# Peptides against a protein of PDB entry 3LCN, part 9

Target 1, 96 residues: chain A of PDB entry 3LCN
Amino acid sequence: QYTENLKVIVAEKLAGIPNFNEDIKYVAEYIVLLIVNGGTVESVVDELASLFDSVSRDTLANVVQTAFFALEALQQGESAENIVSKIRMMNAQSLG

## One batch from the design tools (peptide; made by RFdiffusion4, then SolubleMPNN)

Design b1_p10_4_s1 (from b1_p10_4, 5 letters changed)
Fold by OpenDDE base, seed 4:
Structure b1_p10_4_s1 (fold): chain B 96 residues (1-96), chain A 10 residues (1-10)
Amino acid sequence: as target 1 above (96 residues)
Amino acid sequence: MKELYEELLK
């Protein structure tokens, strides 16, 4: 139900990573796929870290945790648009 | 992490 919204949200989070060398939409899709198929923060991070070396494990963990929190927020009634906006602001703040 | 969660929910 929240799959497509979550993809957009995760993509926004990934877009804030400096020097990210992977396809954002592909990675976002893969993260969401792993989550909806029962992945945990740890297992998803492990998978991503095994596939991509252009981003640190800590950064991956931050992205994945954001995805889980965003899913919870969606389930609590927060709009995808608001979540995306918040993440965009967070990205800007982290770069400042 | 809690801060992030709260930020997304507020």
Scores: peptide ipSAE 0.314, ipTM 0.838, DockQ to the pose 0.027
Fold by OpenDDE base, seed 1:
Structure b1_p10_4_s1 (fold): chain B 96 residues (1-96), chain A 10 residues (1-10)
Amino acid sequence: as target 1 above (96 residues)
Amino acid sequence: MKELYEELLK
């Protein structure tokens, strides 16, 4: 269940990126896949940066770190719905 | 980074 919830959470984070030219669902799924297969923040960022040039490395790092923190939050008992809501508010704030 | 983590857990 963590995997599916994490996909939703990562997709919400990606939705806050302006001028994002990639498929949100696909990228969210791929990030979670890399994490499940033992990826670290660094290795996942490196992979994404090699594939996508429309997003800065810093933005990718922010997304990936959010995924790892969200996974920790889920494991600590935070609901996926609450995490999604928080990310949505953060997205709105970052867009000014 | 810690701030983001704390925000997600509060």
Scores: peptide ipSAE 0.313, ipTM 0.836, DockQ to the pose 0.027
Fold by OpenDDE base, seed 3:
Structure b1_p10_4_s1 (fold): chain B 96 residues (1-96), chain A 10 residues (1-10)
Amino acid sequence: as target 1 above (96 residues)
Amino acid sequence: MKELYEELLK
C-alpha cells in the first residue's frame, strides 16, 4: 500500500547523508522490506548496523525513525510528495 | 524525535 512511497521517502532521507558509500536505492528498499515484515526501529537499526559500516548507528537510527514517522504521516493522509519535500528541506538545513 | 514527527505532519 505505502511501500513504494516509503521507498522514495527513505531514499530522499539517505541522500542527505554526506559521504554515504552504499547504494541509496538498495538500502531504502531493504529498510522498507524490513519494516513491512514486522521490523521495529531497534531491530531494523541492528540489521543495518551489522551490514553497513560507512554510516554511524545514530545516523541509521535517524533514517529508520524517519521512515516510521513517514509511514504514520502517510496513514494520516499526508502525501508522499509533501513528505519528500520536507525531508529535502531538512537535508539542506542539516548540511548548511 | 517528537519534533521530527510534528515536522512531517504539519
Scores: peptide ipSAE 0.309, ipTM 0.835, DockQ to the pose 0.027
Fold by OpenDDE base, seed 2:
Structure b1_p10_4_s1 (fold): chain B 96 residues (1-96), chain A 10 residues (1-10)
Amino acid sequence: as target 1 above (96 residues)
Amino acid sequence: MKELYEELLK
């Protein structure tokens, strides 16, 4: 079980989205909930897109895919701390 | 997408 770590990781990813108007912790929690209950990238993106119109579908897909990859990384033995650090760096690079 | 996966695993 990597639920709590994944929430932190997804929240870090969401924090990199400029002008994101939704509650980061709420959205992160919801994404993780959907994933651990059998959601796919497509189904989770569809759900989020139906709820939030302030962010593009592509951006949502990027976040969700990151969550799935992070979960795989955790399962492969990568630490949550390292994943968070990497995402933070990616966010900074993406924003210029 | 593959790059992201690899970045998270390295």
Scores: peptide ipSAE 0.317, ipTM 0.838, DockQ to the pose 0.027

Design b1_p10_4_s2 (from b1_p10_4, 6 letters changed)
Fold by OpenDDE base, seed 5:
Structure b1_p10_4_s2 (fold): chain B 96 residues (1-96), chain A 10 residues (1-10)
Amino acid sequence: as target 1 above (96 residues)
Amino acid sequence: SLELYQKLLE
């Protein structure tokens, strides 16, 4: 349940990246896969940076950190809908 | 890895 919600959340975060030329759904799935298999912020960022050089390392780090925060929020009982709403607002602010 | 990611896309 958490993994599926986390995929949706990460996908929403990725959707805020301008000119991101990758399949958002599959990238989100890959990020979640790395996290649930013991990845750290640093190791996941390193992996993504090696695959997607069109996105800055800082942007990737922001995405990954958001994923870890979201996972903790889910575990503490916050709804996926609420987390997604927060991310949408963040995306709008960054692009506005 | 790229190989793992590509397999995920299949």
Scores: peptide ipSAE 0.239, ipTM 0.811, DockQ to the pose 0.854
Fold by OpenDDE base, seed 1:
Structure b1_p10_4_s2 (fold): chain B 96 residues (1-96), chain A 10 residues (1-10)
Amino acid sequence: as target 1 above (96 residues)
Amino acid sequence: SLELYQKLLE
């Protein structure tokens, strides 16, 4: 359940990246796959940076860190809906 | 890896 919710959450975060020309659903799935298979913030960022050079490393790091924080929030009992809402609001405020 | 990501796209 956390895995599926995390995919939705990461997709919402990716949707806030301007000029991101990748399939958001597939990228979100890949990020979650890397995380559940033992990836760290650093290793996941490194992997994404090697694949998507159109996005800055800082932006990728922001996405990945958000994913890890979201996973912690889910484990602490916060609903996926609340997390998505927060990310949506942050997307409206930031371009990176 | 790129190969793994490409498999997700299939």
Scores: peptide ipSAE 0.242, ipTM 0.812, DockQ to the pose 0.927
Fold by OpenDDE base, seed 2:
Structure b1_p10_4_s2 (fold): chain B 96 residues (1-96), chain A 10 residues (1-10)
Amino acid sequence: as target 1 above (96 residues)
Amino acid sequence: SLELYQKLLE
């Protein structure tokens, strides 16, 4: 299902955040849970911001928006592997 | 919520 693929995708996105000391897998799982239970970009960002004040709201918003875009891409037939590859490349670019 | 997140960690 999309859920497991989305977890992997979100985890890849989170891995690109420098100095992020939270458990990537747990945070990714939580984000996906919020989304599949009807969360919006705004509500999920608000939730994450309340939990992780060490990360900027803009960074969190970027992660969440990526998750929603990825979900749409999955629903449109794009492979999880392709999405992960794009995110990995974006992470590398953001580090430069 | 924090409580829900903590439950996921268990």
Scores: peptide ipSAE 0.249, ipTM 0.816, DockQ to the pose 0.920
Fold by OpenDDE base, seed 3:
Order: structure tokens, then C-alpha cells, then sequence
Structure b1_p10_4_s2 (fold): chain B 96 residues (1-96), chain A 10 residues (1-10)
């Protein structure tokens, strides 16, 4: 339940990155896979940076940190729909 | 890893 919701949430965050030329669904799935298998913010960012050099490390870190915060929010009872809505608003404020 | 990511794309 949490993993599937987290994939949707991470995909929404990735959709806010301008000129991102990767399949958003697959990248979101990979990020969640790394997290549920014990990844930390630093280790997941390192992995993504090694794969996607077209995106800045800071932007990747922002995506990954958002995923970890979203997971905590889900565990505390917040709905995936509410989290997605917040991310959509943040996307409208631009990502670097 | 790149290998794992590529497998995910399949």
C-alpha cells in the first residue's frame, strides 16, 4: 500500500523537473525500490546521480528527500491524494 | 546499479 502510493507521489515530483528526458514511472519505481531496500538519502542520491547526469545533484536530492518525507507522512495517516496535491503546488513554484 | 535499472525497464 505505502510502496504503491509512494511511487505515485515520487512520479508527481519528477514530473515537475523541466526537460527531464527519462521515463518518470520507471524512475519513480526505482527510487522506491532503493528506499524500501534500506537506502538513505545520500546513497539513493549517489545512485541516481551516477545514472542521470542531465539532472543536478541538488535537484535529485530534493526529489529523494521529498520521498522520505512523504513516506513518513503516509505512516502518520496522511492520504496520498493530499501529498500529491502539495507536490503539485510545489512543482508550480519551479524546480531547478 | 545501472544493470538493475535496465532490468526494471524491461
Amino acid sequence: as target 1 above (96 residues)
Amino acid sequence: SLELYQKLLE
Scores: peptide ipSAE 0.241, ipTM 0.813, DockQ to the pose 0.921

Design b1_p10_4_s3 (from b1_p10_4, 5 letters changed)
Fold by OpenDDE base, seed 4:
Structure b1_p10_4_s3 (fold): chain B 96 residues (1-96), chain A 10 residues (1-10)
Amino acid sequence: as target 1 above (96 residues)
Amino acid sequence: SRKLYEELLK
């Protein structure tokens, strides 16, 4: 139910990664696909790390954990817009 | 894998 909103949220998080050369929409879609098919934080990070070695594992882990937190937040009734706003603010404040 | 990623999202 929340997959489309989660894609938007994950895309916003990915947009905060400096010098990320992959298509943000595609990567967000892939992350959500992995999650809804039973991926864990660890397994999804492993997959992403194998694909995008230009991004640190810690950064990828941060993205993936954010996705899982966002999914739970959506399930608890928080709006996608509110979650996106939080992430956007965090991106603006991030050291990269 | 990269191939799987690209195939799923094209």
Scores: peptide ipSAE 0.279, ipTM 0.834, DockQ to the pose 0.655
Fold by OpenDDE base, seed 1:
Structure b1_p10_4_s3 (fold): chain B 96 residues (1-96), chain A 10 residues (1-10)
Amino acid sequence: as target 1 above (96 residues)
Amino acid sequence: SRKLYEELLK
């Protein structure tokens, strides 16, 4: 259940990136796959940076760190809906 | 890699 919720959460975060020319659902799925396969923040960022050079490394790092924090929040009992709502608010006030 | 990424999406 965490995996599926995390995909939704990461997709919401990716939706806040301006001019992102990849399928958000696919990228979110890939990020979660990397995380559940033992990826670290650094290794996942490195992988994404090699794939999506149109997005800054800092923006990618922000997405990945959000995913790890969201996973921790889910494990602590926070609802996916609440996490998504917070991300939507962050997307509305950020440039990516 | 891009190839792996695309293969995983099939």
Scores: peptide ipSAE 0.280, ipTM 0.834, DockQ to the pose 0.623
Fold by OpenDDE base, seed 5:
Structure b1_p10_4_s3 (fold): chain B 96 residues (1-96), chain A 10 residues (1-10)
Amino acid sequence: as target 1 above (96 residues)
Amino acid sequence: SRKLYEELLK
């Protein structure tokens, strides 16, 4: 269930990226796939950067780090709804 | 890779 919740969480984070032209659901699924198969922040960022060169590496790193923090939060008992809510608010506060 | 990414998500 963590993987499915993580997909939703990562998708919410990706939705905050302005002018992102990829399918958010697909990218979120791929990020989670990489993470659960042993990816590190650096290796996942490297992979995403190779695929989506229109997005800055810093932005990708922020997405990936958020995913890892969210996974830890889920494992510690925080609800997916709370995590999504926090990310949504952060997205709304972003300057783009 | 892009090819792998697209194939995995079909």
Scores: peptide ipSAE 0.276, ipTM 0.832, DockQ to the pose 0.612
Fold by OpenDDE base, seed 3:
Structure b1_p10_4_s3 (fold): chain B 96 residues (1-96), chain A 10 residues (1-10)
Amino acid sequence: as target 1 above (96 residues)
Amino acid sequence: SRKLYEELLK
């Protein structure tokens, strides 16, 4: 029930990474797929690091942890729109 | 793997 919202949220987080050359939508979809199929923060980061060596492991870990936090927020009743807005603001701050 | 990644997203 949260899968599609989580894809949007993760995509917003990925959009904040400078010089990221992969398709944001596809990467977000893959991250969510790994999570809903039992992935952990560690296992998902390991998978992403093996695929995208141009992005630091710390940056990937930040993205993945955000996804898990967002999933918890959705389960607690926060709207996807609110979560996306917060991430967008954080992206702007990190790039400023 | 890259192969699996691309296959799953088809």
Scores: peptide ipSAE 0.280, ipTM 0.834, DockQ to the pose 0.592

Design b1_p10_4_s4 (from b1_p10_4, 5 letters changed)
Fold by OpenDDE base, seed 2:
Structure b1_p10_4_s4 (fold): chain B 96 residues (1-96), chain A 10 residues (1-10)
Amino acid sequence: as target 1 above (96 residues)
Amino acid sequence: SKAIYESLLA
């Protein structure tokens, strides 16, 4: 349940990256897979950076940190819908 | 890994 919601949340975050040429849903799924298998912010960023050189490391770090914060928010009882709404607002302010 | 990621695409 958390993993499925997290995939949606991460996908929303990725959608804010301009000129991102990867499939959003597949990348979101992979990020969540890495997290649930014990990845840390650093290790997940390292993995993504090795795969997607078109995105800056800082941008990847921002995405990954958002995923970890979102997971904590879900565990604290916040709805996925509310988290997605917040991310949409952040995306509108620009992500790069 | 790239191999694992690509396996998710199918």
Scores: peptide ipSAE 0.433, ipTM 0.883, DockQ to the pose 0.860
Fold by OpenDDE base, seed 3:
Structure b1_p10_4_s4 (fold): chain B 96 residues (1-96), chain A 10 residues (1-10)
Amino acid sequence: as target 1 above (96 residues)
Amino acid sequence: SKAIYESLLA
């Protein structure tokens, strides 16, 4: 199973959001929980938007889409370390 | 839900 690696990946993505006041590890855990319980991009974004009004819906959508792409990458054999490195580089460039 | 999320914090 890829849940633990996915939590690390999602946490790295969340770390790129400026002025995000929530605990990154807990939010990452919740996102992964929603996904493994059958959540879709749309339903997970809706859930997060209802909880966090300090982050734009577009930014939340970007985080969630990244999570789903990362899960697919893990299933295809890409290492968690490689995925995290890519996200870290993207964070350094900017986030919505 | 908010309740589920908050339960993860405690």
Scores: peptide ipSAE 0.435, ipTM 0.883, DockQ to the pose 0.884
Fold by OpenDDE base, seed 5:
Structure b1_p10_4_s4 (fold): chain B 96 residues (1-96), chain A 10 residues (1-10)
Amino acid sequence: as target 1 above (96 residues)
Amino acid sequence: SKAIYESLLA
């Protein structure tokens, strides 16, 4: 059961998107919902792009790929806190 | 879908 940790991680990633005018917590929840129900990087990106056209497809793809990498990291035993820290550092470099 | 997403906001 990594859904709750994954929500936190995805939320951290979304928080790095400038001028994103959606509730981060709800968007993160939806992304995780799609993933745990069999979504792929492509299908999840397509879904998000249909909902949030104010964010570039490349940025959405970056968020989704991060989620899948994070899920694998969690399964390998890495702590959510450590993953969040890495994402925070990447956010500091700015997202498009 | 938009409908599913918005249902989470309720």
Scores: peptide ipSAE 0.437, ipTM 0.884, DockQ to the pose 0.868
Fold by OpenDDE base, seed 4:
Structure b1_p10_4_s4 (fold): chain B 96 residues (1-96), chain A 10 residues (1-10)
Amino acid sequence: as target 1 above (96 residues)
Amino acid sequence: SKAIYESLLA
């Protein structure tokens, strides 16, 4: 139910990663796919780390944790727009 | 897996 909004949210988070040379929309889709199929923060990070060694594990963990927090926020009634706005502000503070 | 991820690029 929240998958489409979550994809948008994760994409916004990924957009904050400097020099990330992958299609953000497809990476976001993959992250959401892993989550809805029972992935945990650790297992999803492990999966992403195996694919994208140019991004630090800490950065990947930050992205994945954000996704899980966003999912809970959506379930509690927060709008996707509000969540995206928060992430955009975080991105402006730079992401390592 | 890499195969699954790459399948999404279509």
Scores: peptide ipSAE 0.436, ipTM 0.885, DockQ to the pose 0.856

Design b1_p10_5_s3 (from b1_p10_5, 7 letters changed)
Fold by OpenDDE base, seed 5:
Structure b1_p10_5_s3 (fold): chain B 96 residues (1-96), chain A 10 residues (1-10)
Amino acid sequence: as target 1 above (96 residues)
Amino acid sequence: KKEEILEKLK
């Protein structure tokens, strides 16, 4: 099972959002919950957008899509550590 | 973009 690792990964992605004023851990957990319960990118984004208006829909879509792709990477044998590291780099590049 | 993101996560 990859849920705990995915929570960490999603949290790292969320940490790259400027002016994000929600609980990172909570939102990450919620995203993973929605995904493991059969959510799609569209349905998860719709849910998040309805709850968190401080973040643009496009930004939310980017986070959610990254989560799905990270899950696939985990399933293909990539370590959570490597994925987190790469997301940190992506965050730095987007904010730099 | 899917492939691009997947490659970044590998």
Scores: peptide ipSAE 0.021, ipTM 0.575, DockQ to the pose 0.027; fails the geometry check
Fold by OpenDDE base, seed 4:
Structure b1_p10_5_s3 (fold): chain B 96 residues (1-96), chain A 10 residues (1-10)
Amino acid sequence: as target 1 above (96 residues)
Amino acid sequence: KKEEILEKLK
């Protein structure tokens, strides 16, 4: 199930945001919900920006775009574990 | 930036 894997992937991406005070699991679930119900990058970012003003729009856009690319990767046969590992590495590099 | 993300995921 892509939706469950995508929740894990998005949660990993959110975990890389410094000083993020929202519930990561909840936000990840909400992002995936919006995507599977026809959301676009723009519409999902707009929704998140409206709810979470403590995070920059650019940061939110990066998270959402990552989710869409991850979904494509899953559809192309990439494992969720591999995608999570790559995101974890990216998080470490971006914080430096 | 999008290309960078896609490249890292694929």
Scores: peptide ipSAE 0.021, ipTM 0.586, DockQ to the pose 0.028
Fold by OpenDDE base, seed 1:
Structure b1_p10_5_s3 (fold): chain B 96 residues (1-96), chain A 10 residues (1-10)
Amino acid sequence: as target 1 above (96 residues)
Amino acid sequence: KKEEILEKLK
């Protein structure tokens, strides 16, 4: 269930990126795939940066770091719904 | 940095 929840969480994070021109669901699924397959923050960022040029490496790093931290939050008992809500607030703050 | 983001997610 963490995998499916993480896909939703990562998708919400991606939705906050200005001028993002990739398929959000696809990218979220790919990030989670890389993570569950043993990727590190560095290796996942490297992979994404090589495939997507519409987003800066720093922005990709922020997304990937958020994914790993969200996974830790889930493991600590935080609900996916709460994490999504907080990411929405973060997105609004970064855009405002 | 990790703690800051993690706390926001908590």
Scores: peptide ipSAE 0.021, ipTM 0.574, DockQ to the pose 0.027; fails the geometry check
Fold by OpenDDE base, seed 2:
Structure b1_p10_5_s3 (fold): chain B 96 residues (1-96), chain A 10 residues (1-10)
Amino acid sequence: as target 1 above (96 residues)
Amino acid sequence: KKEEILEKLK
């Protein structure tokens, strides 16, 4: 089970979104919940887009795709700490 | 595309 680690990872990704006005912890928890319950990239993005219109669909898709790839990395043996560090670096380098 | 993002996480 990687649920708790994935929550931390997704929260780190959300923290990189400029002018994000939603509760990061809540959204991260919800994304992980949807993924754990069999959501796909498309279905999770659709759900988030219906709830949060302050963030572009493309930005949401980027977050969700990152979550799925992070989950795969965890399953392949990558540590949560390393994934978080890499996402933090990507956030710092992102143009928005 | 998938591989590119996954590699960043490895």
Scores: peptide ipSAE 0.020, ipTM 0.564, DockQ to the pose 0.027; fails the geometry check

Design b1_p10_6_s1 (from b1_p10_6, 4 letters changed)
Fold by OpenDDE base, seed 3:
Structure b1_p10_6_s1 (fold): chain B 96 residues (1-96), chain A 10 residues (1-10)
Amino acid sequence: as target 1 above (96 residues)
Amino acid sequence: SAKEKFEAVK
């Protein structure tokens, strides 16, 4: 199962959001729960947008899309450590 | 896009 690795990965992505007021670990866990329960990018974004109005829908979509790509990478054999490193670099390069 | 950014950093 990739659940625990995906939680770490999503948390790293969330940590790149400036002025994020929510609990990172909780939100990461919630995103992963929605995904493993059959959620789509659209349905997960809709759920998050309804709960967290302090974050733009576009930002949420970027997080969720990244989560799905990370899951695919895990399934294809890429290590969680490599994926986390990639996300850290992405966060550093992001303007906001 | 998120996909392009994710793939570009690997």
Scores: peptide ipSAE 0.392, ipTM 0.865, DockQ to the pose 0.027
Fold by OpenDDE base, seed 5:
Structure b1_p10_6_s1 (fold): chain B 96 residues (1-96), chain A 10 residues (1-10)
Amino acid sequence: as target 1 above (96 residues)
Amino acid sequence: SAKEKFEAVK
């Protein structure tokens, strides 16, 4: 499926968070796991917020929302490479 | 929003 591509995409998004003190690959894997098993934006954010209180809820929401949009893009035929490039640009434009 | 930011980048 899109699982492996989505892991890479989510990891790229997480890598843009300054002073992030969690394991990026672990968190990306967990986000994708929750999404592919029927999670919603709200339920995934709630789960992550309960486990990783070192990251703001708004930051987590931004990551999860991006993941869902990336998944939609994948399903519509956009390449993972293009999506990763978009996220890199987003990260570069982010403040903080 | 995350959606707007994602769609704004091409």
Scores: peptide ipSAE 0.397, ipTM 0.863, DockQ to the pose 0.028
Fold by OpenDDE base, seed 1:
Structure b1_p10_6_s1 (fold): chain B 96 residues (1-96), chain A 10 residues (1-10)
Amino acid sequence: as target 1 above (96 residues)
Amino acid sequence: SAKEKFEAVK
């Protein structure tokens, strides 16, 4: 229901990771697919960590947790545009 | 936490 918006949101979050060597759109799509197919924070992080060892597990966890919070926000009626804006601000404030 | 950071941004 919110898959396309969530892909955009997750991609924005991934864009905040310094020196990220993977394709952002691909990873965002994969995260969303895992989530909508019943993945949990733990299972999605485990999957991502097994595939992308160049990114710390904590960083991956932060991305995945944010994705779940964003999904909840979407379901509660917050606009995708507003959520993306929030994430941009978070990225700008992030120190790595 | 990630939740607090997400909710804190307005």
Scores: peptide ipSAE 0.393, ipTM 0.860, DockQ to the pose 0.027
Fold by OpenDDE base, seed 4:
Structure b1_p10_6_s1 (fold): chain B 96 residues (1-96), chain A 10 residues (1-10)
Amino acid sequence: as target 1 above (96 residues)
Amino acid sequence: SAKEKFEAVK
């Protein structure tokens, strides 16, 4: 079970979105909820897109895809701290 | 891709 770590990770990813107006912790929690309850990248993106039209589908897809890769990394033994650091670097390299 | 971006960072 990686729920709590994944919430932190997803929140870090969301924090990299410029002009994001939603509650980061709330959205991160919801994404993780959908993932751990059997959601796929496509189904989670579809759900988020239906709720948050202020964020592009591509941006949402990037967040969700990152979440799934982070989950895989956690399952393979990578620390949450290291994953968060990766995401910080990704956010810094991303074009706003 | 998100995968490539994620894997590119250590």
Scores: peptide ipSAE 0.397, ipTM 0.862, DockQ to the pose 0.028

Design b1_p10_6_s2 (from b1_p10_6, 5 letters changed)
Fold by OpenDDE base, seed 5:
Structure b1_p10_6_s2 (fold): chain B 96 residues (1-96), chain A 10 residues (1-10)
Amino acid sequence: as target 1 above (96 residues)
Amino acid sequence: SAKEKFEKVK
């Protein structure tokens, strides 16, 4: 129901990671897939950390946590466009 | 935290 919007949102979050060497769309899709299939922040981070060693666990946790909060926002009726804009702001404020 | 950051910009 919110999978496509969430993919866009997660991709935007991933785009803020410096020196990220993985395919953003691929990783975003996988994160959303794990979430909609019952993943928790902990389990999704564990899975991602096992697959991608180029990103710290803390960074992964931040991405995944953001995804869950974005999903909640979507469920509460906030538009995907607004959420994406907020993510862009977060990325711009993030430390490199 | 991610929550605080997300809620802050919301």
Scores: peptide ipSAE 0.368, ipTM 0.856, DockQ to the pose 0.028
Fold by OpenDDE base, seed 1:
Structure b1_p10_6_s2 (fold): chain B 96 residues (1-96), chain A 10 residues (1-10)
Amino acid sequence: as target 1 above (96 residues)
Amino acid sequence: SAKEKFEKVK
């Protein structure tokens, strides 16, 4: 269930990126796939940067780091709904 | 940081 929850969570994070030209659900699914198959923050960022040069490396790093922290929160018992709510608030406060 | 921002929001 963590996999499906992470897809929703990462998609919410990606939705906060201004002028994002990629398919959100596709990228979210790909990020989760990389994470559950042993990816690290560094390796996942490197992969995404090689594929999507329209997004800054710092922005990609922020997304991937958030995904890992969200996974940790899920494992600690926080609900997916609450995590999504947090990310929506974060997106609303971001300057892009 | 992403960690700080994530933990700050409740």
Scores: peptide ipSAE 0.367, ipTM 0.849, DockQ to the pose 0.027
Fold by OpenDDE base, seed 3:
Structure b1_p10_6_s2 (fold): chain B 96 residues (1-96), chain A 10 residues (1-10)
Amino acid sequence: as target 1 above (96 residues)
Amino acid sequence: SAKEKFEKVK
C-alpha cells in the first residue's frame, strides 16, 4: 500500500510546525498506523491530543487532514515526491 | 481549511 510513502509525507508536514518538540518520525509513523487501521480524522486527532499537549488541537487536525488528502492523492496516481514538494511549499507559506 | 491549503498548491 502507501504506508511508507505516507510516513514520509506526514513527516514533511510535521517538519513545518514551529517549535515542535516531539520526534517527527515517531509521530508520523503513529499517525499512519492509526489511519491504516481504520482511524478517522476525529479519532486520530483525539488520540494525538491525548498524547501530545505541546501542540494545539487545530495544528494536529491540520496535519491529520493533510494526511488523508495526501492518501487520496496517492490513490489517484500522484507521486509521493510531488506530494512532498507541495507540502514543502505549504510549509513555506504557513505563518506558523 | 486543510483541504483548501492542500488544493491550492496541488
Scores: peptide ipSAE 0.361, ipTM 0.854, DockQ to the pose 0.028
Fold by OpenDDE base, seed 4:
Structure b1_p10_6_s2 (fold): chain B 96 residues (1-96), chain A 10 residues (1-10)
Amino acid sequence: as target 1 above (96 residues)
Amino acid sequence: SAKEKFEKVK
């Protein structure tokens, strides 16, 4: 399935957040858990925002939205490695 | 948007 690949992808996205003080692997795992258990972008963002106030809601939304698009890409046959590479490029283009 | 950013790199 896509669960483990999505964890890696989400972790890569989180790694692009400057001054992120939470455990990346833990947060990535939690995001994926929420998604695979029927979470929506809105519900997952709401949950994360309630737990982590050190990161803006907009930043969280960007992470979660990216996760959903990554999941769609996985479902359409794109490799996790390619998606991770794309995330790295996105991170490089992002401003703090 | 996240969508546009993701698609742009695609």
Scores: peptide ipSAE 0.364, ipTM 0.855, DockQ to the pose 0.028

